Peptides against a protein of PDB entry 3T7K. Designs and how they scored, part 232

Target 1, 248 residues: chain A of PDB entry 3T7K
Amino acid sequence: KAEKILARFNELPNYDLKAVCTGCFHDGFNEVDIEILNQLGIKIFDNIKETDKLNCIFAPKILRTEKFLKSLSFEPLKFALKPEFIIDLLKQIHSKKDKLSQININLFDYEINGINESIISKTKLPTKVFERANIRCINLVNDIPGGVDTIGSVLKAHGIEKINVLRSKKCTFEDIIPNDVSKQENGGIFKYVLIVTKASQVKKFTKLINDRDKNETILIVEWNWCVESIFHLNVDFTSKKNVLYQKK

## One batch from the design tools (peptide; made by RFdiffusion4, then SolubleMPNN)

Design b2_p30_5_s3 (from b2_p30_5, 15 letters changed)
Fold by OpenDDE base, seed 5:
Structure b2_p30_5_s3 (fold): chain B 248 residues (1-248), chain A 30 residues (1-30)
Amino acid sequence: as target 1 above (248 residues)
Amino acid sequence: KEEEIEKYFEKIKKENEEFLKKIEELEKSL
């Protein structure tokens, strides 16, 4: 059926998109439209898998969803596009009024606001954002909104190798893992990195660490610190935004 | 047929907008 619909076009573009959707197309696409998109080199996947070599995200705007945050870890992210790209494309294809012999839709007209070339260029770097920041091992409180699995999965996609989940009320110093990174010449390495949700946790963890491992470097942040770092594909250690405690 | 196509895609746009609102509410908790 798709072949018959596309037969009116002399040449078909190959967009070479391997994409996921977030904040749009919840009910998916009908079989004919999926087949049309596939013939145009647009493959939409339900879930993110590294083996699929995803290079595109469809979203109406910048979102804090797992899929959106992980899309910024694609190698590279080639396109971040509004859902209107697919809508306008399919409309043009299905419409008989447009006696167009060619599909005239430019991907660049559908870029997500705030995902600029500077962000896209950083996805071509050989390292992940937290890897570049010398953050390999992190402690995460178990009461984090969104759940430790979702948050941990996003952090791992961005170069954190080990997520240690802390039971905030019951944990001791021995439950806190150090950030095991070799001292590089350039950049402050924090021995202890923690993501917390409450001021009481800051007080608890700072006391536990300072009492048992004096003079060590500590970074305690909110989840928003990680999100901002992901959105910029850069960790700004000069910013105090979303930093709850820092000891250099 | 053209009107049906337009109605179909307007429905998709509306569904996307409604779904986005749900996500935005969830994001306030994240």
Scores: peptide ipSAE 0.504, ipTM 0.916, DockQ to the pose 0.835
Fold by OpenDDE base, seed 2:
Structure b2_p30_5_s3 (fold): chain B 248 residues (1-248), chain A 30 residues (1-30)
Amino acid sequence: as target 1 above (248 residues)
Amino acid sequence: KEEEIEKYFEKIKKENEEFLKKIEELEKSL
């Protein structure tokens, strides 16, 4: 059926998109439209797998969804597009009013606001954002909204190797893992990195660490610190935004 | 047929808008 629909076009574009959707197309596409998209080099996947070599995300805007955050870890992310790209494309293909011999849809007209070329260019870097920041091992409180698995998965996609889940009510100093990064001369390395949800956790962990491991460097942040770092594909250690405690 | 196509894609747009609202509500909890 798709071949018959596309037969009216003299030439078909190959968009070469391997994409996921977030905040749009929740019910997916009909079989004919999936086949049409496939013939145009647009493959849509339900979930993110590294083996699929995803290069695109469809979303109406910047979102804090797992899919959106992980899309910024694609190698590279080539396109971040609004769902209107697919809608307008399929409309043009299905419409018989347009005596168009060619599909006239430009990907660049559908870029997600706030995902600029600077962000896209950083996805071509050989390192991940937290790897560049010398954050390899973190402590994550178990009561974090969204759950430790989802948040942990996002953080791992962005270069965190080890996530230690802290039982916030029962944890001791011995439960806190150090950020085991070799001292590089030129970067502020924090020995202890923690993501917390409450001010009481800040007080608890700062006390535990300072009482047992004096003079060590500590970074305690909110989840929003990680999100902002991902959205910029850069960790700004000069910013105090979403930093709850810092000891250099 | 053209009117049917237009209605179909307007429905998809509306469904996307409704779904986005749900996502935005969930994001407030994160």
Scores: peptide ipSAE 0.507, ipTM 0.917, DockQ to the pose 0.910
Fold by OpenDDE base, seed 3:
Structure b2_p30_5_s3 (fold): chain B 248 residues (1-248), chain A 30 residues (1-30)
Amino acid sequence: as target 1 above (248 residues)
Amino acid sequence: KEEEIEKYFEKIKKENEEFLKKIEELEKSL
């Protein structure tokens, strides 16, 4: 059926997209439209797997979903596109009023607002955002909204190697792991990095660390600090935004 | 048939908008 629909076009574009969707197309696509998209070099996947070499995301805007945050870790992310790309493309293909022998849809007309070439270019870097920031091992409180698995999966996609989950009510100093990174010449390595949800946790962890490991460097942040770092593909250690405690 | 195609894709747009609102509500709780 798809071949018969596409037969009116003399040449078909190859968009070379391996994509996931977030915030759109919840019910998926019908079999004919999936086949049409496949013939145009657009392959939609249900889930993110490294083996699929994903290079595209469809979303209406910047979202805080696991899929969106992980898409910024693609190697590279080639395109971040609005769902209207798919809609307009399929509309043009199904329409008989359009006597055009060619498909006239340009990917660049459908870019997600706020995902610019500067962001796309950073996805071509050989390192991940937290790797570049010398953050390898973090401590994460167990009561984080969204759950430790989802948050942990996003952080790992962006270069965090080890995530230590802290039981906020029961943890001791011995439960807190150091960020095991060799000192680079430019400094900026925090020995203890923690993501917390409450001011009481800041007080607890700062006391535990300062009482047992005096004069060490500590960074305590909110989840939003990580999100902003991901959205910019850069960690700004000069910013106090979403930083709850910092000791250099 | 052209009107049916247009109505179909307008329905998809509306469903996407409704779904986005649900996600945004969930994101506010996170």
Scores: peptide ipSAE 0.505, ipTM 0.916, DockQ to the pose 0.853
Fold by OpenDDE base, seed 1:
Structure b2_p30_5_s3 (fold): chain B 248 residues (1-248), chain A 30 residues (1-30)
Amino acid sequence: as target 1 above (248 residues)
Amino acid sequence: KEEEIEKYFEKIKKENEEFLKKIEELEKSL
């Protein structure tokens, strides 16, 4: 069926998209439209797998979903597109009013607002955002909204190697893992990095660390600190936004 | 047929908008 629909076009574009969707197309696509998209070099996947070499995200805007946050870890992310790209493309293909010999849809007209070439270019870097920031091992409180598995999966996609889950009410100093990164001469390495949800946790963890490992470097942040770092593909250590405690 | 196509894609747009609202509500809790 798709071949018959596409036969009216003299040349078909090859968009070379391997994509996931978030915040759109919840019910998926019909079989004919999937076949059409496939013939145009657009393959949509239900889930993110490294083996699929995903290079595209479809979303109406910047979202905090697992899929959106992980898409910024693609190697590289080539395109971040609005769902209207697919809608307009399929609409043009199905429409018989236009004696169109060619599909006339430009990917660049459908860029997600706030995902610019500066962000896209950073996905071509050989390192991940937290790797560049010398954050490899973090402590995460177990009561984090969204759950430790989802949050942990996003953090790992962005270069955190080890996630230690802290039982906030029961944890001791011995439960807190150090960020085991070799001292680079010119970079502030935090020995302890923690993601917390409450001011009481800040008080608890700062006390535990300072009482047992005096004068060590500590970074305690909210989840939003990680999200902002991901959205910018850069960690700004000069910003106090979403930083709850910092000791250099 | 053209009207049917238009109605179909307008339905998809509406469904996407409704779904986005649900996602935004969930994101406020995260």
Scores: peptide ipSAE 0.503, ipTM 0.916, DockQ to the pose 0.900

Design b2_p30_5_s4 (from b2_p30_5, 14 letters changed)
Fold by OpenDDE base, seed 3:
Structure b2_p30_5_s4 (fold): chain B 248 residues (1-248), chain A 30 residues (1-30)
Amino acid sequence: as target 1 above (248 residues)
Amino acid sequence: KKKEIEEYIKKIKEENKKELEKIEEKEKSL
């Protein structure tokens, strides 16, 4: 059925998109539209898998969803597009009025606001954002909104190798893991990195670490510190935004 | 210091809650 619809075009573009959707197309696509998109080199996946070599995301705007945050870890993310790209494409293809010999839709006209070429270029780097920041091992409190598995999966996609989950009421100093990274000269390496949700946790962990390891570097942040770092694909250690405690 | 951190965390949570309420999304915002 799709072939008969597309037969009116002399040439078909190959967009070479392997995409996920977030904040749009929750009801999916009909079988004919999936076949049309596939013939145009647009393949939509339900879930993120590394094996699929995903290079695109569809979303109406920047979102804080698991899919959107993980899409910034694609190697590379080629395109971050508004859903209107697919909508307008399918409208042109189903239009009986336009004697269009060619599909005339440019991907660049549908870019998500705030995902610029500077962000896209950073997804071509051989390293992940937290890897570049010398953050390999983190401590995460067990009462994090979103859950430790989802938050942990996003952090791992961005180069954190080890996530230690802290039971905030029962944890001791021995439960806190160090961030074991080789000293690179130009980046402040924090021995202890923690993501917390409450001021009581900041007080607790600061005391536990300083009582046992007085001369060590500590970074305690809120989850939004990680989100901002992901959205910029850069860690700004000069910013105090979303930092709850820092000791250099 | 503790009070300032509590107020700051409260403000961030209120801003995030308002943003979440605007997202008519079946997907969880983090």
Scores: peptide ipSAE 0.293, ipTM 0.728, DockQ to the pose 0.023
Fold by OpenDDE base, seed 4:
Order: sequence, then structure tokens, then C-alpha cells
Structure b2_p30_5_s4 (fold): chain B 248 residues (1-248), chain A 30 residues (1-30)
Amino acid sequence: as target 1 above (248 residues)
Amino acid sequence: KKKEIEEYIKKIKEENKKELEKIEEKEKSL
């Protein structure tokens, strides 16, 4: 059926997209449209798997979904596109009126606002954003909104190797893991990195660390510090935004 | 210090809530 629909075009583009969708296409696609998209080199996946070598995200805008946040870890993210790309493409293909010899849809016309070439270019880097920031091991409070598994999965996608979940009420100093990174000359290395949700946690962890490991570097942030770092594919250590406590 | 941090966290949460409320998402926003 798809072949018959596409037979009216002399040339078919190959978009070479391996995509996930977020904030759009929740109802999926019909079998014919999936096959049409496949013939155009567009493969849509339900979930993110490394084996699929995903290179595209469809979303109406920048979102804070797991899929969107993880899409910025793709190697590379080639395209971040609005769902209108698929809509307009399928609309053109299903159009009975137009004796179209060619599909005239340009990917660049459908870029997600705020995901510019500067962001896309950073996804071509051999390192992940937190890896570049010398953040390998973090402490995450167990009461984090979103849940430790989801948040942890996003952080791991972005180069956090070890996520230590802190049971905020019961944890001791011994439960806090150091960020085990070699001192690189040019990077602000924090020995302790913590994501917290409450001021009481800041007070607790700063006390525990300072009482037992005096003069060590500490970074305590809100989850939004991580989100902003992901959205920019850069950690700005000069920014105080979303930083709750910092000791250099 | 504690109060300042509480106020700051509150501010961040309120800003995020307003942004998230604009996200008509079936998917969980983080």
C-alpha cells in the first residue's frame, strides 16, 4: 500500500532519521504511515535504546521529559524536529491533488526552538556534558521528584557513571560518595556533588561533610542545575542559578 | 542561611511550575 502511494514520486528523500517522539504522536502511526516513513528513511522508536543509534527527537518544543533530556545525549543528535515535519510530510504524500514529482520538505524548517546548531554540535563531542564537567559520581536524595531511577537514568545518559542514592533522613557521612575524578588542571573539581530537594538536606550534608572531611570542595545543587546543564550541553560553574551550596 | 535556601528553592520551584504548567504533556516532566 505504501509503495503505491509513493510511486507517484520520481525521487524519494532519504532522511536517515532514527527518532523518538515526546510530547507528540502519543497515538502512534498507522501501519501505512509507518511504512511510508520507513521508505523515506524515517524510523520511529517507542523507547530509547543505545543499540538503535538514535539521532533524532520529535517534540513540539524543549521539554523536560525523560526522552527529551536523553535525546541530548545522542551520538550525535542530528535533528531536533517539530512534529509538523511528519505531519506536513504525510500530508504531502497523501495529497491526491498534487501531481508532485518530488517531496519538498526541508528538515531545517522544522527545528525545535532553542535547539540550535551550537547545541547540536556539542552532541558530536566525544564526551558527555557531566563528563566534561568532571562530574563522575553524584549523590542523589531519595525524595527527588521524578524518582531516582528516572533521574538517575537521565544523568547516566549524560556521563554520570555512579549515582549514589542518599536516604536523606538516615544517611551518615559514610553514605556520601566522593566524586572520584583525577585532578585535571583546568576543571573545577568538586569532591562532593549532591542533588537535593530541601534546605534541611543542604544543612545536613554540609555539616556531615565539613565535620568529617574538612576543607573539601562541595557542590550542592537543585535538579534544575542538571536540567540547565543538559539543555545547554555545558556546565556553567560561574552561574549561581540552581546552586544551593558551593565550597571551592 | 537555611531560610535563604528555602526561599531560593521555593522560587525555583515556582518558576519551574509555571514553565511546566505550559507543557501540556502526557509524559512526565522532570
Scores: peptide ipSAE 0.286, ipTM 0.744, DockQ to the pose 0.022
Fold by OpenDDE base, seed 5:
Structure b2_p30_5_s4 (fold): chain B 248 residues (1-248), chain A 30 residues (1-30)
Amino acid sequence: as target 1 above (248 residues)
Amino acid sequence: KKKEIEEYIKKIKEENKKELEKIEEKEKSL
């Protein structure tokens, strides 16, 4: 059926998009529209899998969803597009009035506000954002909003290899893992990195670490520190924003 | 220090709550 609809066009673009959607198209697409999009080189996936080599995100704006945060880890993220791209494309294709021999839709007109070329260029780097920041192993409190599995999955997508889940009420010093990174000459390595949700956890973990390992470097942050680092694809260690405790 | 951290965390939680309320979305904001 899609072939009959597309037969009116002399040439079809190949957009070469392997995409996920977030904050849009919750009801999916009908079979005809999926087939149309596939013939235009647009493949939409329900979930993120590394094997699919995803290169695109559809979203109305910058979102804090799992899919959006993970899309910034794509290798590379080629396009971050508004859903209006698909809407306008399908509208043009289904329009019987337009004697258009060609589809005339430019991807660049549909960029998500705030995802600029500087962000896209950083997704072409051979390393992930937390890898570049020398953060390999983190401690995550079990009471984090979002859940440890979802948050841990986002962090892993961005180069954190090991997520240690801390039971904040019951944990001891022995439960806290070090950030095991080779000393690179270029940048402050924190031996202990922790994501926490409460001031009581900051007090507890700072005491536990300082009592047992007095001279070590500590970074304690809110989840928003990770989110801001992901949105910028850069860790700014000069910023105190979302940092709850640091010892250099 | 403790009060400042508590106030700061409270502010962040309130901002995140407002963002979540604006996301009429079926998807969870993190």
Scores: peptide ipSAE 0.289, ipTM 0.735, DockQ to the pose 0.023
Fold by OpenDDE base, seed 1:
Structure b2_p30_5_s4 (fold): chain B 248 residues (1-248), chain A 30 residues (1-30)
Amino acid sequence: as target 1 above (248 residues)
Amino acid sequence: KKKEIEEYIKKIKEENKKELEKIEEKEKSL
């Protein structure tokens, strides 16, 4: 059926998109539209897998979904597009206009607002955002909204190698892992990096660390510190935004 | 300090909640 619909075009674009959707197309696509998209080099996946070599995200705007946050870790993210790209493409293809029309849809007209070439260019870097920030090992409180598995999966996608889950009520100093990174000359390495949800946790962990390891560097942040770092694909250690405690 | 951190976390949560309410109908915002 798709072949008969596409037969009216002399040339078909190959978009070479391997995409996931977030905040759009929850009901999926019909079989004909999937086949049409496939013939145009647009493959949509339900889930993110590294093996699929995903290069595109469809979303109406910047979102804080797992898929959107992970899409910024693609190698590279080539395109971040509004769902209107697919909608307009399918509308043109289903149009009964008899003229041999090339599909004239420019991907650049459908860019997600706020995902510019500066963000896209950073996804071409050989390193991940937290790797560049010398953050390899983090401590994550077990009461994090979203859940430790989802949050942990996002952080791992962005270069965190080890996530230590802290049982906030029961944890001791011995449960806190150091951020084991070699001293690189050009970045303030924090020995202890913690993501917390409550002021009581800040007080607890600050005390535990300072009582046992008084001279060490500590970074205690809210989850939004990670989100902002992901959205910018850069960690700004000069910003106090979303930092709950810092000792350099 | 504790109160200031509590107020700051509260503000961040409220800002996030407004964005969450638009997304949570179908996908979990983090």
Scores: peptide ipSAE 0.298, ipTM 0.739, DockQ to the pose 0.023

Design b2_p30_6_s2
Fold by OpenDDE base, seed 4:
Structure b2_p30_6_s2 (fold): chain B 248 residues (1-248), chain A 30 residues (1-30)
Amino acid sequence: as target 1 above (248 residues)
Amino acid sequence: MSEEEEKKEREELKKEEEEALEEDKLDKEK
């Protein structure tokens, strides 16, 4: 069926997209449309797997979904596209009225707002955002919205190697792990990095650390700090936004 | 931004994230 539909075109583009979708196409695609997309070099995956070498995300806008956040860790993310790309493409292909000899859909017309070339270019870097920020090991409170598994998975995709889950009510100093990074000359290296949800946790953890490991560097942030860092593919240590406690 | 505006923005962002993360969980359970 797809072959018959596509036979009317003299030349077919090869978009070379390996994509996931988030915030769109919840109902998926029919078999014919999947085959059409495949013939155009567009393969849509249900889930992110490293083995699939994903290079594209479809989303209506910047989202805080796991898929969207992880897409910024693709190597590289080539395209972040609005779902209208697929919609318009399929509409054009299924159109019986227009003797279209060629598919006239340009990927660049469907870029997600706020995902610019500067962001895309950073996905070509050999390092991940938190790796560049010298954040390798973090402490994450267990009561974080979204759950530690999802949050942890996103953070790992962005270069955090070790995620220590803190039981906020029961944790002691011994439960807190240091960010085991070698002191680089120019790097704002924090010995303790924590993602927390509540001001009471800030008070607790700052006390625990300061009482037992005096004069160490501490960074306590909200999840939004991580999200903003991901969206920019850069950690801004000068920003106080979403920073709950910082000791240099 | 006022402290109240920052708080509101944080709450909205947190809500959107929670909703987004819940949506992702539902997608994984299918």
Scores: peptide ipSAE 0.027, ipTM 0.529, DockQ to the pose 0.618; fails the geometry check
Fold by OpenDDE base, seed 5:
Structure b2_p30_6_s2 (fold): chain B 248 residues (1-248), chain A 30 residues (1-30)
Amino acid sequence: as target 1 above (248 residues)
Amino acid sequence: MSEEEEKKEREELKKEEEEALEEDKLDKEK
């Protein structure tokens, strides 16, 4: 059926997109449209798997969804596109009136606002954002909105190797793991990195660490610190935004 | 930023996270 629809075009583009969708296309696509998209080199996946070598995200705007945040870890992310790309493409293909010999849709016209070439270029780097920031091991409170599994999955996609989940009410100093990274010359390495949700946790963890390991470096941040770092694909240690406690 | 602006931004971000989590759940149930 798709072949018959596409037969009216003399040449078909190959977009070479392996994509996931977030904040759009909740009802999915019909079988004919999936086949059409496949013939155009557009493959849409339901979930992110490393084996699929995903290179594209469809979203209406920058979102804080797991899929969107993880898309910035693709190797590389080639395109971040608005859903209107697919909508306009399918409309053009299904149009009987237009004696269109060629599909004329430019991917660059559908870029998501705020995902610029600078961001895309950083996804070509051989390292992940938290890896570059010398953050390998973190402590995460168990009461984080979104759940430790989702948050942990995003953080791992961006180069965090070990996530230690802290039971905020019952944890002791012995439950807190150090960020075990070799001191590189050109970056403040924090021995203890923690993601927390409230001020009482800051007071608790700062006391526990300072009482037992008084001279060590501590970074306590909100989840938003991680999100901003992901959106910029850079950790700015000069910014105090979303930093709850810092000891250098 | 005023304390009120920071609070409002925090509330908006929290709402967006809750909405994002609901979207992620809907995507997993499909």
Scores: peptide ipSAE 0.025, ipTM 0.521, DockQ to the pose 0.649
Fold by OpenDDE base, seed 2:
Structure b2_p30_6_s2 (fold): chain B 248 residues (1-248), chain A 30 residues (1-30)
Amino acid sequence: as target 1 above (248 residues)
Amino acid sequence: MSEEEEKKEREELKKEEEEALEEDKLDKEK
């Protein structure tokens, strides 16, 4: 059926998209439309797997979803597109009236607002955002919204190697792991990096660390600090936004 | 931004994140 529908076009584009969707297409696609998209070089996957070499995200806007955040770790992310690309494409293809010899839809017209060429270019870097920031080992409180698995998965996608989950009510100093990064001469390395949800946790962890390791560097942030760092594919250590405690 | 505006923005972002995470869970259960 898809072949018969597409046979009216003299030339078919190959978009070469391997995509996931977030915040759109909740009902999925029918079999005919999936086949049409496949013939146009558009493959949509339900989940992110490294083996699929995903290069595209469909979303209506910048979202804080796992899929969206992880899409910024694609190698590279080629396109971040609005769902209207697919909608308009399928609409044009199913249109009986237009003896269109060619599909005339440009990917660049459907870019997600705020995902610019600067962001896309950073996805081509050989390093991940937290790797560049010298953050390899973090402490994450167990009561984080979204759950430690989801948050941890996003953080790992962006270059964090080790995630230590802290039981916020029962943890001791010995439960806190250091950010084991070799001191590069020129880089501000925080020995202890923590993601917390509450001010009480800041007080607790700062006390535990300062009482036992008084001279060490500490960074305590909210999840939003990580999100903003991902959205920019850069860690700005000069910003105090979403930083709850910092000791240099 | 006032402390209140920052708090409101944080609450809105948290809500959006919770909604977004719920959507992701529903997609995994399917």
Scores: peptide ipSAE 0.027, ipTM 0.529, DockQ to the pose 0.563
Fold by OpenDDE base, seed 1:
Structure b2_p30_6_s2 (fold): chain B 248 residues (1-248), chain A 30 residues (1-30)
Amino acid sequence: as target 1 above (248 residues)
Amino acid sequence: MSEEEEKKEREELKKEEEEALEEDKLDKEK
């Protein structure tokens, strides 16, 4: 069926997209449309796997979804596109009225607002955002919204190697792991990095650390600090936004 | 925009993003 539909075009583009969708296309695609998209070099996957070498995200806007946040870790992310790209593409293909010899849809017309070339260019870097920031090992409270698995998966995609889950009510100093990063010449390394949800946790962890390891550096942040860092693909240590406690 | 308006807009965006996240989860469970 797809072949008959596409036969009216003299030339077909090859978009070379390996994509996931978030915040759109929840009902998926019919078999004919999947076949059409495949013939145009567009493959849509249900889930993110490193083996699939994904290079594209479809979303209506910048989102805080797992898929969107992880898409910024693609190597590289080539395109972040609005779902209207697929909609308009399929609409043009299914149109019987247009004596179009060619499909005239440009990917660049469908870029997600706020994902610019500067962000895309950073996805080509050999390092991940938290790796560049010297954050390798973090402590994550177990009561974080979204769950430790989802949050942890996003953080790992962005270069955090070790995630220690803290049981907020039962944790002691011995449960807190250090950020074991070799001193790089030019960057302040925080020995203890924690993602917390409550002010009470800030008080608890600062006390535990300061009582046992008084002279060490501490960074306690909200999840939003991580999200902002991901969206910019850069950690700004000068910003106090979403920083709950910092000791240099 | 006032700090309050920015906060409200951010909260609304966050809610929409959380809804989208839940939809994505439901799609994975299917």
Scores: peptide ipSAE 0.026, ipTM 0.539, DockQ to the pose 0.467

